# Peptides against a protein of PDB entry 5D63, part 36

Target 1, 292 residues: chain A of PDB entry 5D63
Amino acid sequence: SLRRGIYHIENAGVPSAIDLKDGSSSDGTPIVGWQFTPDTINWHQLWLAEPIPNVADTFTLCNLFSGTYMDLYNGSSEAGTAVNGWQGTAFTTNPHQLWTIKKSSDGTSYKIQNYGSKTFVDLVNGDSSDGAKIAGWTGTWDEGNPHQKWYFNRMSVSSAEAQAAIARNPHIHGTYRGYILDGEYLVLPNATFTQIWKDSGLPGSKWREQIYDCDDFAIAMKAAVGKWGADSWKANGFAIFCGVMLGVNKAGDAAHAYNFTLTKDHADIVFFEPQNGGYLNDIGYDSYMAFY

## One batch from the design tools (peptide; aimed at target 1 V248 A255 H256)

Design b2_p18_3_s1 (made by RFdiffusion4, then SolubleMPNN; from b2_p18_3 with V1S W4L A11Q S13A)
Fold by OpenDDE base, seed 4:
Structure b2_p18_3_s1 (fold): chain B 292 residues (1-292), chain A 18 residues (1-18)
Amino acid sequence: as target 1 above (292 residues)
Amino acid sequence: SPPLLTGAAVQAAIAAHT
C-alpha cells in the first residue's frame, strides 16, 4: 500500500510529472504534464498523499505549493474530463477528490483511479510537452497503457523512518535521546538546504563565545528552515526536515551543537555544520540528544 | 553532565582556513 507522504509523480512512459499549472490556488487550475529536474524541489509538482481512514488504498492528493487538491471536474466519468486543482480538505468525502492508488500490472508504477467515476488519471496521448493535458480516462487496473501509469517518487520521510536512519548512524552516543517534533518531513536537496542557510544570514554571523556559538547557529538554522517551510508551502500536515544534535567528542572533553539532514536516498543522515555550511559524514562528535 | 557546547574547535578551524 502507498504510504502517507509527499510524492513527485512521474509518468511511466515519458519524462513528465504531474504539475499544478503555475502553482495557482485558484479553483479549476489545470493539472498538466510538465518537465522536471531530478534532484531539485520541483515546486509545483509535489503532492501530499493523505490516506482516507477505512477506505482501502484511497487518498486525497494535496498540492504542496498551492494547498489545493487534485479534483476530477464534476466527477465525470467521461474520457477527457479535466483534472484540476480545487479547494478541499485532507479527509473530504467528496468523491471528485478521492483517488484510489494501487500498483499497476508492472508492479513498480501506480495507477490513480478516481474513487467515484472509476476513471484513471491519464497523460493524454502520452504527450511529453509542458502543459500537456491530464484527464480522467477510461481504463482498467491490469491495462499496460503507460499514459495511466505513474511512478511515485517519495520526497518525504516519516518520523519513524528518520528515527531509524539516526539509529543506524555510527556517531550516536550510548546515552542518546531523540525527540520527534513532527510526523512527516519533506527532505530537501542539499542545494536547497544550503540556500536556506545562506539566506538565513548565518554565513555572515559572528561566532562569539557562549553568547552566540554553536547551539545558536544550529537553532538559527532550524528556525530558518521552519520559516522557509511556512513561507514556501500552503499545504499543512508536514514539516521540513532539519535536525539539531548535541554531541560530545571521543575524548569527552568537548561538546558541539550541529544540524543534520537526510541523504538523497533517505536511508542515512548527513551532518551539517551551521558555522561553515559544510556537509560531513563524520562531524567528530557522538550525539547524545537530537530534536527534529 | 556533558561539557558545555561551544563549537570553538570548529571556529578555530574556520579561522585557520580563512
Scores: peptide ipSAE 0.307, ipTM 0.879, DockQ to the pose 0.083
OpenDDE base, seeds 1, 2, 3, 5: peptide ipSAE 0.305, 0.307, 0.306, 0.307; ipTM 0.878, 0.879, 0.878, 0.879

Design b2_p18_3_s2 (made by RFdiffusion4, then SolubleMPNN; from b2_p18_3, 8 letters changed)
Fold by OpenDDE base, seed 3:
Structure b2_p18_3_s2 (fold): chain B 292 residues (1-292), chain A 18 residues (1-18)
Amino acid sequence: as target 1 above (292 residues)
Amino acid sequence: SPPLATGDEVARLIAANT
């Protein structure tokens, strides 16, 4: 079953992603096929999938940027019916905005079926051009048509997944205690994480004994990421991943505060030094406390 | 690479909690 999370949804046939045109929050904004750049933030192409309680394999899809929801126009079962962004809520009963998402016959891609109409999200004619029409179209679950098959590239992690990534890292102290602040986290590419760091002013900040030392740098970075998230996205129900750790060195005679994020595959953590913007697999400390 | 400063107060907190 598809997990709650943020997804980049890519066509199985051509290098096109499901895109909310111009990221507009206006009702009726077209959802279209659009090119994307791997391993980057594709701003208008991220969707929060929220599972509907007690309705198997059924979700709302909220555009992360606009905060609007994928909507089949008038819930029509006619082939070629427009799929648009429209205002909504995560747990709506409106069948125009309810999508049953299950594996296709190939076992890797998914099909996206409107709950009410039973038609499928279709990249019309498999058109790879920017702005290509996405519509509801007749189909079946077992049909092999790539126009209706989509890869769900997970761009977020649950708190449990983050916890697991931390737990398998070798630089965790035996006394470690972790504190989870949110339920789902958008994981940023390092380039984006670094840009937030640069924009925060931390690169020019001077270390000062006690008054602005390691903990201040680490907390300032987390605050900067939090603000970036709030300023960048209109959807709710997720956070931006940026952790803070307190650690002690192996000799036990030095302690440090630093940040961490997740690796590209979300399986491991990488340490981030907010005093210099460096990414390290070993920061020289074993963490005894984290919050994220 | 610039030298990284140690969190002296963090170390104190560790000592207090051990």
Scores: peptide ipSAE 0.029, ipTM 0.690, DockQ to the pose 0.282
OpenDDE base, seeds 1, 2, 4, 5: peptide ipSAE 0.024, 0.024, 0.023, 0.024; ipTM 0.673, 0.656, 0.655, 0.683

Design b2_p18_3_s3 (made by RFdiffusion4, then SolubleMPNN; from b2_p18_3, 9 letters changed)
Fold by OpenDDE base, seed 3:
Structure b2_p18_3_s3 (fold): chain B 292 residues (1-292), chain A 18 residues (1-18)
Amino acid sequence: as target 1 above (292 residues)
Amino acid sequence: SPPLWTGEAVQELIAKYT
């Protein structure tokens, strides 16, 4: 079953992703096929899948950028019916915005069926061009048509997954206490994480004893990421991953405050030094406290 | 060299704002 999370949704047949055109929040904005760059944010192509309680395999799909929802125009079952962005809510009862998402016959890709019309999200003619039409189209769950098969590349982690990644890391102190602040986290590429760091002014900030030292740098980085998230995305119900740790060295005679994020595969954490913008697998400290 | 602190102030801050 598909988990709650943020997904980049890519066609199984051609290198095209489901894109909300121009990231517009206007009702009726076309959802189209568009090229993408792997391992980047792909701003208009991220979708928060929210599972509907007590309705098997059924979700709303909120565009992360616009805060609007994938909507089958008038809920029509006619082949070629437009799929658009439209205002909505995560737990709507509007069948135009409810999507049953299950594995296709190939066991890897998914099909996206409108709950009401029972038609499927279709990249019309498998067109790989930017702006290609995405529409509702007749189909069945067992058909092999790649126009209706989609890979769901998960771009976020749950708090439980983040907790598990931390627990696997060898640089955690025996007295460790973790504090979870949110339920779902968009994991940024390092390039984006670094850019936020640069834009924060931290690269030019002066270390000063007690008044602006390691804890101030680490908290300032988290604050910068939080603000970036709030300013960048209109969808709710998720956070941007950026952790703060307090650690002690092996000798037990020095402490440090620093940041951390998740690796690309979401299986591990990597430490980030906000005083110099470095990524490290070993920062020289074992964490006894984290919040994220 | 790292400053002297326990992290307690940060925990208090988290408790206040979350």
Scores: peptide ipSAE 0.020, ipTM 0.600, DockQ to the pose 0.156
OpenDDE base, seeds 1, 2, 4, 5: peptide ipSAE 0.009, 0.010, 0.018, 0.016; ipTM 0.583, 0.624, 0.631, 0.596

Design b2_p18_3_s4 (made by RFdiffusion4, then SolubleMPNN; from b2_p18_3, 5 letters changed)
Fold by OpenDDE base, seed 5:
Structure b2_p18_3_s4 (fold): chain B 292 residues (1-292), chain A 18 residues (1-18)
Amino acid sequence: as target 1 above (292 residues)
Amino acid sequence: MPPLATGAAVADLIAAHT
């Protein structure tokens, strides 16, 4: 079963992603095919899949940017019915906004079936152009039509996955205690993480003994990421990944506060030094505490 | 770039966790 999470949804046939046009929150905003850039945020192309309790393989799809939901216009089963962004809720009973998502016959891609109409999300004619129509279309689960097959690239991690990534890192002290603050985290590309750091004013901040030192830098970075998340996305039910660690050096005579994020594959953590904006696999400290 | 400095308050937490 597809896990709860934030996904970039890419067509299996052409390099096109499911895009909410202009990221608009207006009801009836077209959902379209659009080009994307790997390892970037792809702002209008992120979807929070929320599983519906007690309804197998069925989700709402909330556009992360607009906070609106993927909606089959009038729930019509007619081929070519528009798929749009529309106001909704994560656990709606509106069948226009309920999507059964299961593996396609190829075992890698998914198909997205409207719960009510039983039609499938279709990139019409497999058109790879920006703004290409996405519509409900007749189909079957076993059909090989690439217009209706989608790769779900997970852009978020659960708290459990983050915990597992931390646990695999060699720079964790034997006394380590982790504190999880949220359930699901959008993992940012380093370029975006760095831009938030730059925009925070931290690059120009002066280190001052105790009054504005390593802990202040690390907390300020986390606060900046949190604010960026709140200001950037209208969807709820997720956080932006940015951890704070306290670490001790090998000699046990110095401690440091720093940040961390997840690597691109979400399997590992990378340390971030908020005093200089550097990414490090080894920051010279073993973490005895983290919160994220 | 000057060397990165650690905070005294964080250093004090070492005693609690080691």
Scores: peptide ipSAE 0.028, ipTM 0.685, DockQ to the pose 0.281
OpenDDE base, seeds 1, 2, 3, 4: peptide ipSAE 0.020, 0.019, 0.023, 0.020; ipTM 0.672, 0.665, 0.679, 0.662

Design b2_p18_4 (made by RFdiffusion4)
Pose (drawn by RFdiffusion4):
Structure b2_p18_4 (pose): chain A 292 residues (1-292), chain P 18 residues (1-18)
Amino acid sequence: as target 1 above (292 residues)
Amino acid sequence: SEAEIIAKARKEFHDFHD
């Protein structure tokens, strides 16, 4: 089963993503195929998949930017029916906004079926052009037609996954305790994490004994990332990944506060120095506390 | 809460240097 999370959904035949046109929140805004840039935030192309209780392999798909839902127009089973963004809720009983998502016959890509109509999300004619129509269409679960096959590229981690990445890191103090704050996190590319640091004003902040020292920088960065999350996205039910760690050096005589993020493959953590914007695999300290 | 965690982290970090 597809896990709850945030996905960039890519057509298996051509490198077009499912894109809510112009990120518009208007009811009826077309969902189309569009090109994308890897290792960036694709602002109109992120979808939060919320599992439906007791309804196997069925979800709502909420655009992260607009807060609106993937909706099969009037629930029609006619091939060519429009797939648009529409107002809704995470656990709606409206079948126009319910999607059964299971693996295709290639075992890697998925097919997306409307729960009400039993039709599939289809990149019409396999068109790779920006703005190509995506519609509901007749189809089967097992066929190889790439127009109806989609890679769900996971862009978030659960709290359990973040905890696992931290536990595998070699720079964790024996007394380490972690404090988990949320359940599902959008993992940022370093380019975006750095842009938030720049926009927070921290690059211009001066170190001052106790009144603006390492703990102040680290907490400020976490707060800046949290503000960015709420100000940038309309969907609810996730958080942005940015951790704070306290650590001690190998000699046991100096401590430091700093931030951390995750690698692209989501398996490992990488340390971030908020005083200078650097990313480090080894910051010179072993973490005895973290909150994220 | 997160605020309590932040207060705890500040205290512990500065107590370490005292």

Design b2_p18_4_s1 (made by RFdiffusion4, then SolubleMPNN; from b2_p18_4, 10 letters changed)
Fold by OpenDDE base, seed 5:
Parts: sequence; C-alpha cells; structure tokens
Structure b2_p18_4_s1 (fold): chain B 292 residues (1-292), chain A 18 residues (1-18)
Amino acid sequence: as target 1 above (292 residues)
Amino acid sequence: SEEEIIEEFRREYYEFLA
C-alpha cells in the first residue's frame, strides 16, 4: 500500500505532473497538468498523502503549498468533472476529497480513484501542455490507459527511514543517541538547502571562540531551515529535514557540531558544514548525538 | 446517493475507533 508521505505525482504517459494552478488556496482552484524540473522543489506540485485510519488504500491529498485538498467537484461521476483544490482536513469524511490509491496493472504506477464516484483522476487526452485539464473520468483498475496512471515520486522520509539511513552510516560513534523531533520530513535538493544557508547570513558570520562557534553555526542552520519551512508551506503535519550532530574525532581529543541531510535516494546521509557550506561524506568526526 | 456513500465511509472509518 501507498505510505504516508509527500509525493510528486507524475503522469505515466507524458512528462506532466499534477499541479495546483498558481498554488492558490481559493476554493475551486483548478488542478492541472504542468511540466516539472527534476531535482527542484516544484512548489505547486507536492502533495501530502494522509491515509485514512481503518479505510484501506484511502487517502486525502493535501497540496503542500496551498494547504488545500484535492477535491472532485460535487463528487460527480460524470466524465470530465473538474478536480480542484478545496479547503478541507486530513481526516475528512467528505467523499469529494477521499481518494483510493492503488497500484495499476503495470505494477509501478498508481491509479487515483475517487471514493464516492468511483471515477479516476485523468489527464484529459494525455495532454502534455501546461494547464492541461485534469478531471474525474470513467475507468477500471486493470486497463492500461496512461491518462489515468501516475507515478508517485516520494519526496519525503519518515522518522524511521531517517533513523535507518543514519544507522547505515560508518561515521556514527558507538555511544550514538538520536532524538527524533518530527514524523515526516520533506527532503530538500542540495541546491535549495544551500540557498537557505546563503539566505540565512551564515556565510558572512564570523567564528568567535565559544560565543559563536561550531554549535551556534549548526543550530543557526537548523533554525533557518525551520523558518524557511514555516514561511514557504501552508500545509501542516510535516517538517523540513535538517539535522544537527555532535561528533568526536578518531583521536578522541576534539569535538565538532555540524549538520546533515539525506542523499537524493534517501538511503544515506551526507554531512553539511555550516561554517563553509560544504557537503562531505566524511566530515572527520563520528557522531555521538543527533537531533532532527 | 451521496448520503449513503458518506454513511458507508463513516461506518468503515469509525468501526475500530471506539
């Protein structure tokens, strides 16, 4: 089954993603097909899938940017019915906003069926143009029509997945203790992570003995990422991934504080030095404590 | 009807929450 998480949802037939037009939070805002750029945020095209307890394979889909939910207009079963953004809640009982999401017959893509109408989210005519209509349309689970098949590219990790990535890293001290602060984390591309670092003022900050040293830099970076998240997204129920580590060198005579994030495939961590903005696979320290 | 759909959903949703 599809796991809770943030997804970039891409059509199986053409290079088009499910896009909330202009990221608007207004009720009735069209959801459309739109081009996307790999390894970027794609601001209006991220969706938080929240599974409904006790209802198999059923989710709400919250647009990360607008905080509104995917909504089948009037719950109509008519082919061509508009799919829009609309105000809602993660655990609504409104069938206009409840979506059954299961694997298609190809075993890789998913189909998105409205719980009430039993129609499917359809990129009308497979149109690859920006602004192409997305609508509810008649269909079946087993047919091969790519207009109704979607790849769910996961853009987030659970706290458990992050914990597992840390556990696999060779630069973790035997006394390591990790503290999980949130449940689900949007993982940023390095370019975005770096931009937040630049905008924070840290590149111009001066190292000063104890009063503004490694721990201050590392905490300032995490604070900057947290603020960026709060200012950028209207949806709730997730955080932006940015960890803080304390580490000791191999000789055991020096300590350091630094940041870390996840690699593109979410399988490993990469260290980030907030004093110079560098990414490293080996920062020269083994972590004995992290919070993220 | 929409009311029937909502009722069915609510039944599934709340069945194991009490």
Scores: peptide ipSAE 0.182, ipTM 0.756, DockQ to the pose 0.011
OpenDDE base, seeds 1, 2, 3, 4: peptide ipSAE 0.175, 0.007, 0.043, 0.175; ipTM 0.748, 0.400, 0.460, 0.750

Design b2_p18_4_s2 (made by RFdiffusion4, then SolubleMPNN; from b2_p18_4, 9 letters changed)
Fold by OpenDDE base, seed 3:
Structure b2_p18_4_s2 (fold): chain B 292 residues (1-292), chain A 18 residues (1-18)
Amino acid sequence: as target 1 above (292 residues)
Amino acid sequence: SEEEIIEQFRKEYYSFLE
């Protein structure tokens, strides 16, 4: 079953992703096929899939940028019915915005079926052009038509997954205590993470004993990421991943505060030094406390 | 009908109460 999370949804046939045109929050904004750049944010192409309790394999899909929801226009079962962004809620009863998402016959891609109309989200004619129409279209679960098959690339982690990644890291102190602040985290590419760091002013900040030292840098980075998230996205129900750690060196005679994020595959953590913007697999400290 | 679809949805959503 598809897990709750943020997904980049890519067509199985052509290199196009499901894109909310211009990221607009206006009702009726077209959802279209659009090119994407790997390992980037792809701002208008991120969707929060919220599972409906007790309704098997059924979700709402909220565009992260606009805060609006994938909507089959008038819930029509007619082939070619527009799929648009529309205001809604995560746990709506509106069948226009309820999507059954299950594996296709190939076992790797998914099909997206409207709960009410039983039609499928279709990249019309498999058109790879920017702005290509995405519509509801007749289909079946077992057919191999790539126009209706989508890869769901997960761009977020749950708090549990983050916790597991930390637990796998060798640079964790025996006294480690972690504190989870949120439930779901968008994991940023390093380039974006670094840009936030640059924009925060931290690169020009002066280290000063106690008054502005390692903990201040680390917390400032956390705050900057939080603000970036709030300013960038209209959807709710997720956070931007940026952890703070306190660590002690092997000798036990020095402590440090630093940040961490997740690797691209979300399986491991990587340490981030907010004093110089460096990413390290080993920052020279073992963490005895983290919050994220 | 839309009404029937919504009713079906509600039945599934609240199935834990059965």
Scores: peptide ipSAE 0.337, ipTM 0.870, DockQ to the pose 0.011
OpenDDE base, seeds 1, 2, 4, 5: peptide ipSAE 0.329, 0.333, 0.329, 0.328; ipTM 0.865, 0.867, 0.865, 0.866

Design b2_p18_4_s3 (made by RFdiffusion4, then SolubleMPNN; from b2_p18_4, 10 letters changed)
Fold by OpenDDE base, seed 3:
Structure b2_p18_4_s3 (fold): chain B 292 residues (1-292), chain A 18 residues (1-18)
Amino acid sequence: as target 1 above (292 residues)
Amino acid sequence: SEEEIIQQFREEYYSFLE
């Protein structure tokens, strides 16, 4: 079953992703096929899939940028019916915005079926051009038509997954205590993470004993990421991943505060030094406390 | 009908109450 999370949804046939045109929050904004750049944010192409309790394999899909939801226009079962962004809620009863998402016959891609109309989200004619129409279209679960098959690339982690990644890291102190602040985290590419760091002013900040030292840098980075998230996205129900750690060196005679994020595959953590913007697999400290 | 679809949805959604 598809897990709750943020997904980049890519067509199985051509290199196009499901894109909310211009990221507009207006009702009726077209959802279209659009090119994407790997290992980037792809701002208008991120969707929060919220599972409906007790309704098997059924979700709402909220565009992260606009805060609007994938909507089959008038819930029509007619082939070619527009799929648009529309205002909604995560747990709506509106069948226009309820999507059954299950594996296709190939076992790797998914099909997206409207709960009410039983039609499928279709990249019309498999058109790879920017702005290509995405519509509801007749289909079946077992057919191999790539126009209706989608890869769901997960761009977020749950708090449990983050916790597991931390637990696998060798640079965790035996006295470690972790504190989870949110439930789902968008994991940023390093380039974006670094840009937030740059924009925060931290690169020009002066280290000063106690008054502005390692903990201040680490917390400032966390705050900057939080603000960036709030300012960048209209959807709710997720956070931006940026952890704070307190660590002690092997000798036990020095402590440090630093940040961490997740690797591209979300399986491991990587340490981030907010005093210089460096990413490290080993920052020279073992963490005894983290919050994220 | 839309109403029937919504009713079906509600029945599934609240099935835990049975």
Scores: peptide ipSAE 0.315, ipTM 0.857, DockQ to the pose 0.011
OpenDDE base, seeds 1, 2, 4, 5: peptide ipSAE 0.311, 0.311, 0.313, 0.308; ipTM 0.855, 0.856, 0.857, 0.854

Design b2_p18_4_s4 (made by RFdiffusion4, then SolubleMPNN; from b2_p18_4, 10 letters changed)
Fold by OpenDDE base, seed 3:
Structure b2_p18_4_s4 (fold): chain B 292 residues (1-292), chain A 18 residues (1-18)
Amino acid sequence: as target 1 above (292 residues)
Amino acid sequence: SEEEIIEEFRKTYYSFLE
């Protein structure tokens, strides 16, 4: 079954993603097919899938940018019915905004069925053009039509997954204690992470003994990422991944504070040095404490 | 152990010159 998380939803037939037009929060904003750039944020194309308790394989889909929800217009079962962004809540009972999401017949892609109408989210005619119509359309679960098949590329991790990634890393001290601050984390590409770092002013900050040293840099980076998240996205129920670690060197005679994020495949962590903006697989310290 | 953790925190306090 599909896990709670943030997804980039890509058509199985053409290189087009489900896009909320202009990221607008206005009711009735068209959801359309649009091109995307791999390994980037794709601002208007991220969707938080929230599973509905006690309703099998059924979710709301909240646009991360606008904070509005995928909505089948009037819940109509007519082929060609518009799919739009519309105000809502994560656990709504409005069937216009409830979507049953299960694997398609190919076992890799998903189909998205409106809970009420039983029609499917369809990239009309498989049109790869920017702004192509996405609509509710008649279909069945076993059909192979790629117009109604979607890859769900997971862009977030749960706290448990993050914890597991840390546990797999060889640079963890035997005394390690981790503290989880949130439940679900959008994982940023390094380019975006670096840009936040640059915009924070940290590249120009001066290291000063104790008064503004490694811990200050690391916490400032965490704060900058948090603020970036709050300022960038209207949806709730997730955080932006940016960890802080305290580590000790192999000799046990020096300590350091630094950041970390997750690798592209979300399986491992990579260390980030906020004093110089570098990414390292080995920062020279073993972590005895982290919060993220 | 908790004692080891506390000791590491102490070391951090005195050695965080990085």
Scores: peptide ipSAE 0.045, ipTM 0.671, DockQ to the pose 0.149
OpenDDE base, seeds 1, 2, 4, 5: peptide ipSAE 0.041, 0.042, 0.039, 0.042; ipTM 0.661, 0.657, 0.651, 0.652; seed 1 fails the geometry check

Design b2_p18_5 (made by RFdiffusion4)
Pose (drawn by RFdiffusion4):
Structure b2_p18_5 (pose): chain A 292 residues (1-292), chain P 18 residues (1-18)
Amino acid sequence: as target 1 above (292 residues)
Amino acid sequence: SIAEEKARMEAKAFAAMS
């Protein structure tokens, strides 16, 4: 089963993503194929998949930017029916916004079926051009047609996954305790994490004993990332990944506060120095506390 | 001391979580 999370959904035949046109929140805004840039935030192309209770392999798909939902127009089973963004809720009983998502016959890509119509999300004619129509279409679960096959590229981690990445890190103090604050996190590319640090004003902040020292920089960065999340996205039910750690050096005589993020493959953590914007695999301290 | 410095940092960190 596809896990709850945030996905960039890529057609298996051509490198087009499912894109809510112009990120518009208007009802009926077309969902289309569009090119994308890896290792960036693709602002109109991120979808929060919320599992439906007791309805196997069925979800709502909420555009992260607009807060609107993937909706099969009037639930029609006619091939070519429009797939648009529409107002809705995470656990709606409206079948126009319910999607059964299971693996295709290639075992890697998925097919997306409307729960009401039993038709599939289809990149019409396999068109790779920006703005190509995506529609509901007749189809089967097992066929190889790439027009109806989609890679769900996971862009978020659960709290359990973030905890696992931290536990595998070699720079964790024996007294380490972590404090988990949310359940599902959008993992940022370093380019975006750095842009938030720049926009926070921290690059210009001067170190001052106690009144603006390492703990102040780290907490400020976490707060800046939290503000960015709420100000940038309209969908609810997730958080942005940015951790704070306190650590001690090998000699046991100096302590430091700093931030951390995740690697692209989501398996490991990487430390971030908020005083200078650097990313480090070893910051010189073993973490005895983290909150994220 | 190192203990006083850690206590100071933790106080800020625990306040930030509240």

Design b2_p18_5_s1 (made by RFdiffusion4, then SolubleMPNN; from b2_p18_5, 9 letters changed)
Fold by OpenDDE base, seed 5:
Structure b2_p18_5_s1 (fold): chain B 292 residues (1-292), chain A 18 residues (1-18)
Amino acid sequence: as target 1 above (292 residues)
Amino acid sequence: SMEEELQRKEEKFFAFMK
């Protein structure tokens, strides 16, 4: 079953993603096929899938940027019915905004069926052009038509997944205590993470004994990422991943505060030094405390 | 008390870049 999370949803047949046109929050904004760039933030193409309690394999899909929801116009079962962004809530009972998402027959891609109409989200004619129509269309779960098959690329991690990544890292102290602040985290590519760091002013900040030292740098980075998240996205129910660690060196005679994020595959953590913007697999300290 | 509980869990942290 599909997990709660943020997804980039890509067509199985052509290199096109489900895109909310212009990221607009207006009711009735078209959802269209659009090209995407790997390893970047595809701003209008991220969707938070929220599972509906007690309704198997059924979700709302909230556009991360606009905060609006995928909506089948009038819930119509007619082939070619528009799929739009529309105001809503994560746990709505409106069948126009409820989507049953299950594996297709190929075992890798998913199909997206409207709960009410039983039609499927369809990239019309498999059109790979920017702005191509996405509509509700008749179909079956077993059909191999790639127009109705979608890869759900997970762009976020749960707190449990983050915890697991930390737990397997060799630079964790035996006394480690972790504190989880949120439930779901958008994981940024390093380029975006670095840009936030640059924009924060930290590259020009001067280290000063105690008054602005390692802990201040690390917390400032965390705050910068938090602000970036709040300023960038209208959807709620997730955070931007940026951790803070306190660590001790091997000799046990020095401590440090630093940041960390997750690798691209979400399986490991990588350390980030906010004093110089460096990414390291080994920062020279073993973490005894983290919050993220 | 809350103060006693916090004191039990609180640790001082001093770190410097060398």
Scores: peptide ipSAE 0.047, ipTM 0.632, DockQ to the pose 0.068
OpenDDE base, seeds 1, 2, 3, 4: peptide ipSAE 0.013, 0.021, 0.026, 0.036; ipTM 0.513, 0.544, 0.592, 0.613; seed 3 fails the geometry check

